# Peptides against a protein of PDB entry 9IZ0, part 234

Target 1, 345 residues: chain A of PDB entry 9IZ0
Amino acid sequence: ITCLGSNGHTYKQLVKGGNDDLRQDAVMEQVFEQVNGFLRSYRKTSQRNLSMRTYKVIPLALKTGVIEWVQDTIPLGEYLDSAHKVYHPKEWSLSTCRKLIAEKQMEDLETRLKVYDLVCRHYRPVFRHFFLESYADPVQWFTTQTNYARSTAVASVLGHVLGLGDRHGQNILIDKTSGEVIHIDLGIAFEQGKKLPVPECVPFRLTRDVVDGMGITGVEGVFRRCMEFTLETLRREEDSLLSVLEVLRYDPLFSWLISPLRRMKKQKMQLENFNQPESGNITTDASRDPKIQRNNVSGESEAERAILKVRQKLSSTLSVEASVGELIRIAQDPSYLALMFCGWS

## One batch from the design tools (peptide; made by RFdiffusion4, then SolubleMPNN)

Design b2_p23_1_s2 (from b2_p23_1, 15 letters changed)
Fold by OpenDDE base, seed 2:
Structure b2_p23_1_s2 (fold): chain B 345 residues (1-345), chain A 23 residues (1-23)
Amino acid sequence: as target 1 above (345 residues)
Amino acid sequence: KLWEEWLSLPEEERQKILEELLK
């Protein structure tokens, strides 16, 4: 839809209906706005304009809402698929790589590592080209690449602390004007990604293409330092952040658990990537309602566990530098990436 | 704010607006 604002400007809006609970996204965006307040108040983060890019979400009903149209963006995964075909036309297709990883999903770690290495050799990083092709001026190129590294650092720390899941290339937008990342579809939080059919084992997305976009210094430049400053800010504002999350503990509209619908939708999308559409009449015998044993873990007990995990991630037991170093190591570890749905790009 | 304003509307008016936005 197009809305006319009281200022006489027209704004594009996306009306989303169906099975997506936009209330989860709206709550996470409010948490990001509070965190952006902390980042603006702290000198080390404010001097670098560190922020989580947000978008407006207005839930209208249980399954319906309005989302802000984010102009001049592209999904990271859409860019990478198109760019890979242009810059590496003799390498494997994304579909071939997905199929090969999927066919070996039930195999041992050693086999999965061999397949992951094989895929990595036949699907090389290309995300550096986003900055090289989009910005003819060297100052704009350097500025946008710096903004990308900064924005990715904030999103990585915040995504780890809040346990954001489902961080695939279609849920990460790139702003073509600033180079900043915009995270969308926020309905998998507080480590609920570990409960998916393919468990999420990395703290945030730091794949080879995500690193390739940081330029020649990779993670050892602006990215690492901005992660450190962001984590330092969140540790200083721990009580403020936990107070925001405690308000959500008593919100009857907020779910600390992955919705059964989102879990089933993601399971279906994962299964559809295994099945080429053979035209066979799979009579979906819809009758096996998986009795998800609702273990009567009160929603209150899951909220308490989530808040406890946030507190543990903000612990000062390790230095900021040591904590960031370990997060970067784990996020790039082939032993974790080989277990992921798309850990190679 | 906008969510509170939306919830303050009569249910029939909310349904009518939703049906119009989903056309």
Scores: peptide ipSAE 0.000, ipTM 0.317, DockQ to the pose 0.017
Fold by OpenDDE base, seed 4:
Structure b2_p23_1_s2 (fold): chain B 345 residues (1-345), chain A 23 residues (1-23)
Amino acid sequence: as target 1 above (345 residues)
Amino acid sequence: KLWEEWLSLPEEERQKILEELLK
C-alpha cells in the first residue's frame, strides 16, 4: 500500500497477512529502539552513530500488520546469489552447495567439515563487490563499508544477547544507500533457533561473505571495536535492558517460545530446499504428541529462563574484549558453520 | 517508559492509536 503521512509525504508500506505473528517483530523492534537509546546515550557508541537499523512494524491483528517498506534495499542472499553468478560463473551454484551439505547432514562432524571445506572452495566470497560496484567515489565506498561493519557489529551483539535466530541471507537486508544491515523476520528470538530442525550453533551470522563485506581488515577493525563498544554499552545498561525484557514477561501477546506452526513452516522449507523425499510419516501431528502437552512449562518459566540467559550473556566475568573475541571465534568456527543450513556464504 | 506505557494501555485503546497512526 501507499500511505500519505501527516507530513504530506507518501510512504510505501507492506501489508503482511497470513500466519506470521507480526507482534513478535514489533516487540523486537521496540527492544531495538530502546537499545538504540542506550547506544545514543553512551559516548563510545554515540560518537560512532552505532544503532540497530529498525523498521516500523504496526501489528493490526494477530496475524496481520503493516511493515515499513524499506526502499533501496536488497536481501543479502539475493545479492550474493547474483554476484556469485557474475564473478564466479564456473563455481558451483548455490543449489549444488545446498544439496551437498544436505546429503551429508546426517554424517559425522569430520565428514561434514570435509564437505563444508569443499563447498567453500567451490563457492568463494563475493560480498566485497557490493561496495566496489555501488560506490565509485572512494569516500562513499569507505563510508558505506564502515556503516556496514558498524551496523553488522551492533546487530551481531544484539543478535547474540537477545538470541536472535533464523539469520539467513533473506532475513538480512542491505541498504544500498547507507550500507547498513537491516534484520527482518524477528520471530525467532531467545535462542529458539536451537529448536529448529537444523539447530543454530553460532551466536550470529559471521560467514565468509559477511566478513568479505568488511573489506581488507575483515573482523579485525571497525567490526571488532564496534562489537566491543556495543557490548560495553549493553553491560552498562544491563538493568535497563532487563527491565525492558521483564515487560515482555507479562505480555500475553509475546511468545518466548517458537510457534509450533512457525517451526513446522521452517521444517518444511528446510526439507523442500534439501530435496529430501517427503518420508510421508513426518506427520508430527503436533496435536497428538503427549510430550508436547507436558512441556506446558508456563510461558513465565520460559521467559524467566530467557531473561536469565540474557543476564548471563551480559556478565562481566570476562572482559568485553575477551567476550567479543570468543563470540567472533565461535561465529567463524567451521565446526559450527559446517552444521548450519548455509554456513559457507 | 513509552513501551511500558503502551503495553499498559487496554488493547482496544492501543488498536485505536494504531489506526490513528496509520492515517
Scores: peptide ipSAE 0.000, ipTM 0.271, DockQ to the pose 0.016
Fold by OpenDDE base, seed 5:
Structure b2_p23_1_s2 (fold): chain B 345 residues (1-345), chain A 23 residues (1-23)
Amino acid sequence: as target 1 above (345 residues)
Amino acid sequence: KLWEEWLSLPEEERQKILEELLK
């Protein structure tokens, strides 16, 4: 829908209804706004205008809300699929790569590493071309590439600390004006991504294409430094961040667990992404209440475990540099990426 | 090309842009 604001400006809004609990996304966006407050208060992050890009989510009911339409964006995965066909027309299709990885999903690590390496050799990075195509001016090119590296660094640290899951190329938007990343679909948080049919094994998405967008320095330079400054800020504001999360512990509307419906939807999407793009309206007739035994793991115990895990990730036992270095290493490790649904791009 | 064009800018201009961007 298009809404006229009280300020006379016209805003495009997405009305979402059905099976998605937009309250999870709205709460995570509120946490990001608080973190953006911390980033603005700290000199090293404020000076660099470091922020998590947010979007407005207004939950209207259990399954209905209004989402801000992020203008001038493209999903990372949509750009990468298009650009790969242009720049590497002799390489494998994304569907071929997906198929080979899926066919070996139940195999040992050695076999999965061999398939991952094979896919990587036949599907090369292209994301640097986003900046080269979109910006003819060298200053705009360098500025937008820098903004991309900065926003990716903030999102990577914050995504690790909050345990954001489902960080595939369709849930990461690129702003075509600024080069910044916008993370969408935030309902998999606090390491619940490890409970997906394909468990998430990396702290954040740092695939070869995500790195290729950082330019010639890759992770070394703006990205690493901005991760360090972001983590330093979050460590400084640990008590403030934990206080924000503790408020969510008492929110009866916030789910610290992945919903069974979202898990099933993700399982279907992971299976259907191997079959042809039927735009099938999956009217999941949710009328059958499966007596999924809600193992009454008290929501309080899950919240407490999640908060404890956030505190552990903010631990000062290692330096900021050592902690960031290890996160970057793990996020790029083939032994983890080979286990992912799409770890090659 | 754009990287070569960036490297073709005067060093003082590159440095100002870097200082503005890497504040």
Scores: peptide ipSAE 0.041, ipTM 0.650, DockQ to the pose 0.011; fails the geometry check
Fold by OpenDDE base, seed 1:
Structure b2_p23_1_s2 (fold): chain B 345 residues (1-345), chain A 23 residues (1-23)
Amino acid sequence: as target 1 above (345 residues)
Amino acid sequence: KLWEEWLSLPEEERQKILEELLK
C-alpha cells in the first residue's frame, strides 16, 4: 500500500498477513531502538554513528500488520545469487550447493566438513563487488564499505546477545545508499534458532561473503573494533537492557518460544528451498501428536531463562576483546558453518 | 583500482575522511 503522511509525503508500506505474528518483530525493533539510545549515549559508539538499522512495524491484529517498506534495499542473498552468476558463471549453482549440503545433512562432521570445503571451492565469495560496482568514487566506496562493516558489527553483537535466529541472506537487507545492513523477520529470538530442524550453531552470520564485503582487512579492522565498542556499550548498559527485556516478560502477547506452527513453516521453507521432491505423505496424522510432554515450562520460566542467558552473554568474566575474538572465531569456524543451512556464502 | 584511487588521494584528505569515519 501507499500511505500519504501528515507531512504530505507518500510512503510505501507492506501489509503483512498470514501465520507470522508481527508483534515479535515489533518487540525486537523496540529493543533495537532502546539499544540505539545506548549507542548514541556512549562516546565510543556515538562518534562512529553506530546503530542497528530499524524499520517500523505496526501490528494491527493477530498475524496482521503494516511494515515500513525500506526503500533502496536488496536482500543479501538476492544480490549474492545475481553477482555469483555474473562473476563466477563456471562455478556451481546455488541450487547445486544447497542440494549437496542437504544430501549430507545427516552424515558425520568429517563428511559434512569435506562437503562444505568442496562447496566453498566451487562457490567463491563475490560480495566485495557490491561496493566496487555501486560506488565509483573512492570516498563513497570507502564510506559505504565502512558503514557496512560497522552496521554488520552492531547487528552481530545484538544478534548474539538477543539470540536472533534465521539470519539467512533473505532476512538481511543491504541499503544501496549507505551500505548498512537491515535485519528483518525477527520472529526467532532468544536462541530459538537452536530448535530449528537445522539447528543454528553460530552466534551471528559471518560467512565468507559477509567477510568479503568488509574489504581487504576482512574482520581485522573496522568490524572487530565496532563489535568491541558495541559489546562494551551493552555491558555498560546491562541493567537498562535487562529492564527493557523484563517489561517484555510481562507482555502476554510476546512469545519467548518458537511456536510449533512457526517451526513447521520454517521446516517446510527449508525443504522447499532444496527442491527436494516431496517424499511421500507426511500425513499430518493429527492423531499422533507426539505427547510432547508440554513440560509446562511456564512462558515465565522461559522468559527468565532467556533474560538469564542475555545476562550471561553480557558477563565481564572475559575482556571485551577476548569475548569478541571468541565470537568472531566461532562465527567463522568451518566446524559450525558446515552444519548450517547455507554456511558457505 | 578503487583502493589505488583511495591511496592516490592527498594524505590529509585521507586522514580527514578516516578521522570522520574512524572516530
Scores: peptide ipSAE 0.056, ipTM 0.570, DockQ to the pose 0.011; fails the geometry check

Design b2_p23_1_s4 (from b2_p23_1, 13 letters changed)
Fold by OpenDDE base, seed 1:
Structure b2_p23_1_s4 (fold): chain B 345 residues (1-345), chain A 23 residues (1-23)
Amino acid sequence: as target 1 above (345 residues)
Amino acid sequence: DLWEKWKSLSREERERILEELLA
């Protein structure tokens, strides 16, 4: 829809309806705005204009709301698919790579690593070309690449701390003006991505294309330093962040668990994206709501575990540098990326 | 064109020039 604002400007808005509860996205955006407050208050982060890019979510009902349409953006995955066809027209298609990874999903780690390496050799990174194509001025090129590395660092720390899942290339937008990343579809948080049919094993998305966008220094430049400053800020503001999350503990509208319906929907979308023939009649016999014993793990007990896990991730047991070093190592480890739905790009 | 010259540089050369401009 297009809305006319009281200021006389027109705003494009996305009306979302269906099975996804936009209240979860709205809550996560509120947490990001609070974190942006902390990043603005701390000298090391404010001097670098570090922020998580946010968008407005207005929940209207349980499963209906209005989302701000982020103008001048492209999904990372859409850019990468198009750019890969241009720069590497003789390499494998994204569909071929997906098929090979899916065919080996049930195999051992050694076999999955061999297939991942094979895919990586036939699908090379291209994301550096986004900056080289889009910005005709060296200052603009450098500024936008720096903004990309900074925003990716903030999003990586927050994504780890809050346990954001489903961070595939369609859920990460690139702002064509600033080079900043915008994370969308925040409905999988607090490590609920580990409960997906393909469990998420990385703390955040740091694939070869995500790194290729950072310039020649890759992770060892602006990105690492901005992760360190962001984590230092979040550790300093731990009590403030935990207080925001405790308010959500008492929100009866916030779900700390992935719903079975969302899990099934994400599973179907994963299978459809592989063009795997529906072998079994998963008759969505809507009648047999499986009495999955809701083990009455009270929503409160899951909230408490989620908050405890956030506190554990903010622990000062390791230095900021050691913690960031380990996160970067794990996020780039082929042993984890080979287990991902799309760990090669 | 300065931009075509800039594009013709290696990634390494571009980053070195930017490091020198920021120093």
Scores: peptide ipSAE 0.012, ipTM 0.370, DockQ to the pose 0.012
Fold by OpenDDE base, seed 3:
Structure b2_p23_1_s4 (fold): chain B 345 residues (1-345), chain A 23 residues (1-23)
Amino acid sequence: as target 1 above (345 residues)
Amino acid sequence: DLWEKWKSLSREERERILEELLA
């Protein structure tokens, strides 16, 4: 829809309807705005303009809302699929890669690692080309690549701390003007992604293409340092952040549990990503998993557990550098990436 | 190789360079 504002400007907005509860997205965007306040208050993060890119979400009903239309963006996964066809036309298709990973989903880790390595050799990173194609001026190229690394660092720390799951290439937009990342579909937070049939194993998305976009320094440049500054800021603001999350604990509109409908939608999307036909048995056995009977955990006890996990992730037991180093290591570990639906790009 | 040169720098040297590039 296009709305005329009271200021005389026209605003394009996306109306979402259907089975998606936008209340979780709206709440997570509010948490990001508070975190952006903390990032602006500290010299090290403010000087670098570190922020989580946000978008406006207005829930109108249980399953309907208005979302800001983010202009001049492309989904990361859409760019990567197109770019791989251009730069590596003799390599395997994304569908071939998905099929091979899916065919080995039930195999041992050693077999899955061999297939992951095989896929990686036949589907090479291309995301560096986004910056080279989009920005002919070297200063613009460098600036946008830097903005990408900065925004990815902030999103990676927040993704870990807040337990954002399902950060696949369709849930990450790239701003074509700034090079910044915009995370969308925030319906899986506080480690609820670990309760999916295929659990989230990585703290954030740091696949080969995500790293390729950082340029020649990869993770060892702007990205690592911006993660460190972001985590340092969040540790300083631990009590402030926890206070924001405690407000959400008592918000009757916020669900600390993944809705059965969202769970089913994500299960279906997981199966579709593998081109597996709906074998009715996988949906029924996942519904019969007695781990689903643990959903009689009160929303309050899940909120308490979520807040406790955030506090644990903000712990000063390890240095900022050691914590960031471990997060980067885990996020790039082939043993976790080989378990993902699309860990190769 | 610029990457091997970057890896050879100390943490402090990398930090200084990053501060200059991030300013």
Scores: peptide ipSAE 0.015, ipTM 0.383, DockQ to the pose 0.013
Fold by OpenDDE base, seed 5:
Structure b2_p23_1_s4 (fold): chain B 345 residues (1-345), chain A 23 residues (1-23)
Amino acid sequence: as target 1 above (345 residues)
Amino acid sequence: DLWEKWKSLSREERERILEELLA
């Protein structure tokens, strides 16, 4: 929809209807705004304009809401699929790579690593071309690439600390004007991504294409330093961040658990990406509602476990540099990326 | 090409430019 604001400006808005719980997105955006307050208050982060890009979410009902349409954005995965066809037309298709990884999903780690390496050789990174194509001016190119590395660093630290899941290329938007990343579909938080049919094993998305966008320094430039400053800020503001999360503990609208319906929807989307629609009427006989044992794990006990994990991730036991170094290492480790649904790009 | 221009910079020049843009 397009809304006319009281200021006379027209705003495009996405009306999302269906099984997507926009309340979780709205709550996570509120947490990001609080964290952006901490980042603005700390000299090392404020000087660099470090922020998590937010968007307005207005939940209207249990299954409907209005999302601010972030103008001039593209999904990372959409850009990468298009750019890969242009720059590497002799390499494998994304569908071929997906198929090979899925065919080996139940195999041992050694077999999965071999297939991941094979896919990586036939699907090379292209995301550097986004900045080269979009910005003819050297200063704009460098500024937007820097903004990308900065915003990716903030999102990576926050994504790790809050345990954000489902960070696939369609849930990460790139702002074509600033080069900043915008994370959407925030309904998988507090490590619930580990409960997906394909578990998320990395702390954040740091695939080869995500790194290729950082330019010649890769992770060792702006990205690493901005991760360090972000983590230093979050450690300083630990009590403030935990207090924000404690308010959510008592929010009856916030789900600390992935909904069975969302899990099933993600499972179907994973399967449909493999099968071309052969016209087989999969009559989803809705009758076998699997008796999901409502393990009466009180939502309170899950909230407490989530807050405890946030506290553990903010621990000062390791230096900021050592903690960031380990996060970057794990996020790029082929042994984890080979286990992901799309760890190669 | 801006990428070739960036590659042509010394490590110290790249680090200085990065520090100035990070300042």
Scores: peptide ipSAE 0.019, ipTM 0.408, DockQ to the pose 0.013
Fold by OpenDDE base, seed 2:
Structure b2_p23_1_s4 (fold): chain B 345 residues (1-345), chain A 23 residues (1-23)
Amino acid sequence: as target 1 above (345 residues)
Amino acid sequence: DLWEKWKSLSREERERILEELLA
């Protein structure tokens, strides 16, 4: 839809209906706005304009809402698929890579690591080309690449602390004007990604292409330093952040658990990426509702566990540098990436 | 603000607008 503002400007809005609970997205965007307040108040983060890029979400009903149309963006995964075809036309297609990883999903770690390494050798990083193509001016190129590394650092720390899941390349937009990342589809939070059919084992997305976009320094520059400053700010504002999350504990409409519908959608998308479209009439006998034993873990007990995990991630037991160093190490570890969906790109 | 406008509507007006947007 197009809305006419009281200022006479027209704004494009995406109306989303169906099975997506936009209330979770709206709540997470409110948490990001509060965190952006902390980042603006702290000298080390404010001097670098560190922020989580937000978008407006207006939940209209349980399954319907209006999302801000983010102009001049592209999904990271869409850019990467197109760029790999252009820059590496002799390498394997994304579909070939997905198929090979998928065929070995039930195999042991050693077999999965061998296939992951093979895929990585036949699907090389290209994301550096986004900045080289888009910005002919060296100052704009350097500025946008720096903004990318900064925004990715903020999103990585926040994604870890809040336990954001489902951080695939279609849920990460790149702003073509600023180079900043915009995270969308926030309905998997508080480590509920570990409950997906393919468990998420990394703290945030730091794949080879995500690193290639940081330029020649990779993680060892703007990215690491901005992660450190962001984590230092969140540790300082721990009580403020936990107070924001405690408000959600008492919201009867906020789900601390993954929606069964989102879990089923993810299971279908994962299965559809395994099955080539054989035109076979899969009579979806919808009748086997797996009685997921609702272990009557009260929604309150899951909220309390989530808040406890946030507090543990903000613990000052390790230095900021040591904590960031370990997060970067785990996020790049092939032993975790080989177990994930699209861990190679 | 679109959200404040939306909150100011009656339940019946909200339901009608949702039906029109989902049709």
Scores: peptide ipSAE 0.000, ipTM 0.300, DockQ to the pose 0.016

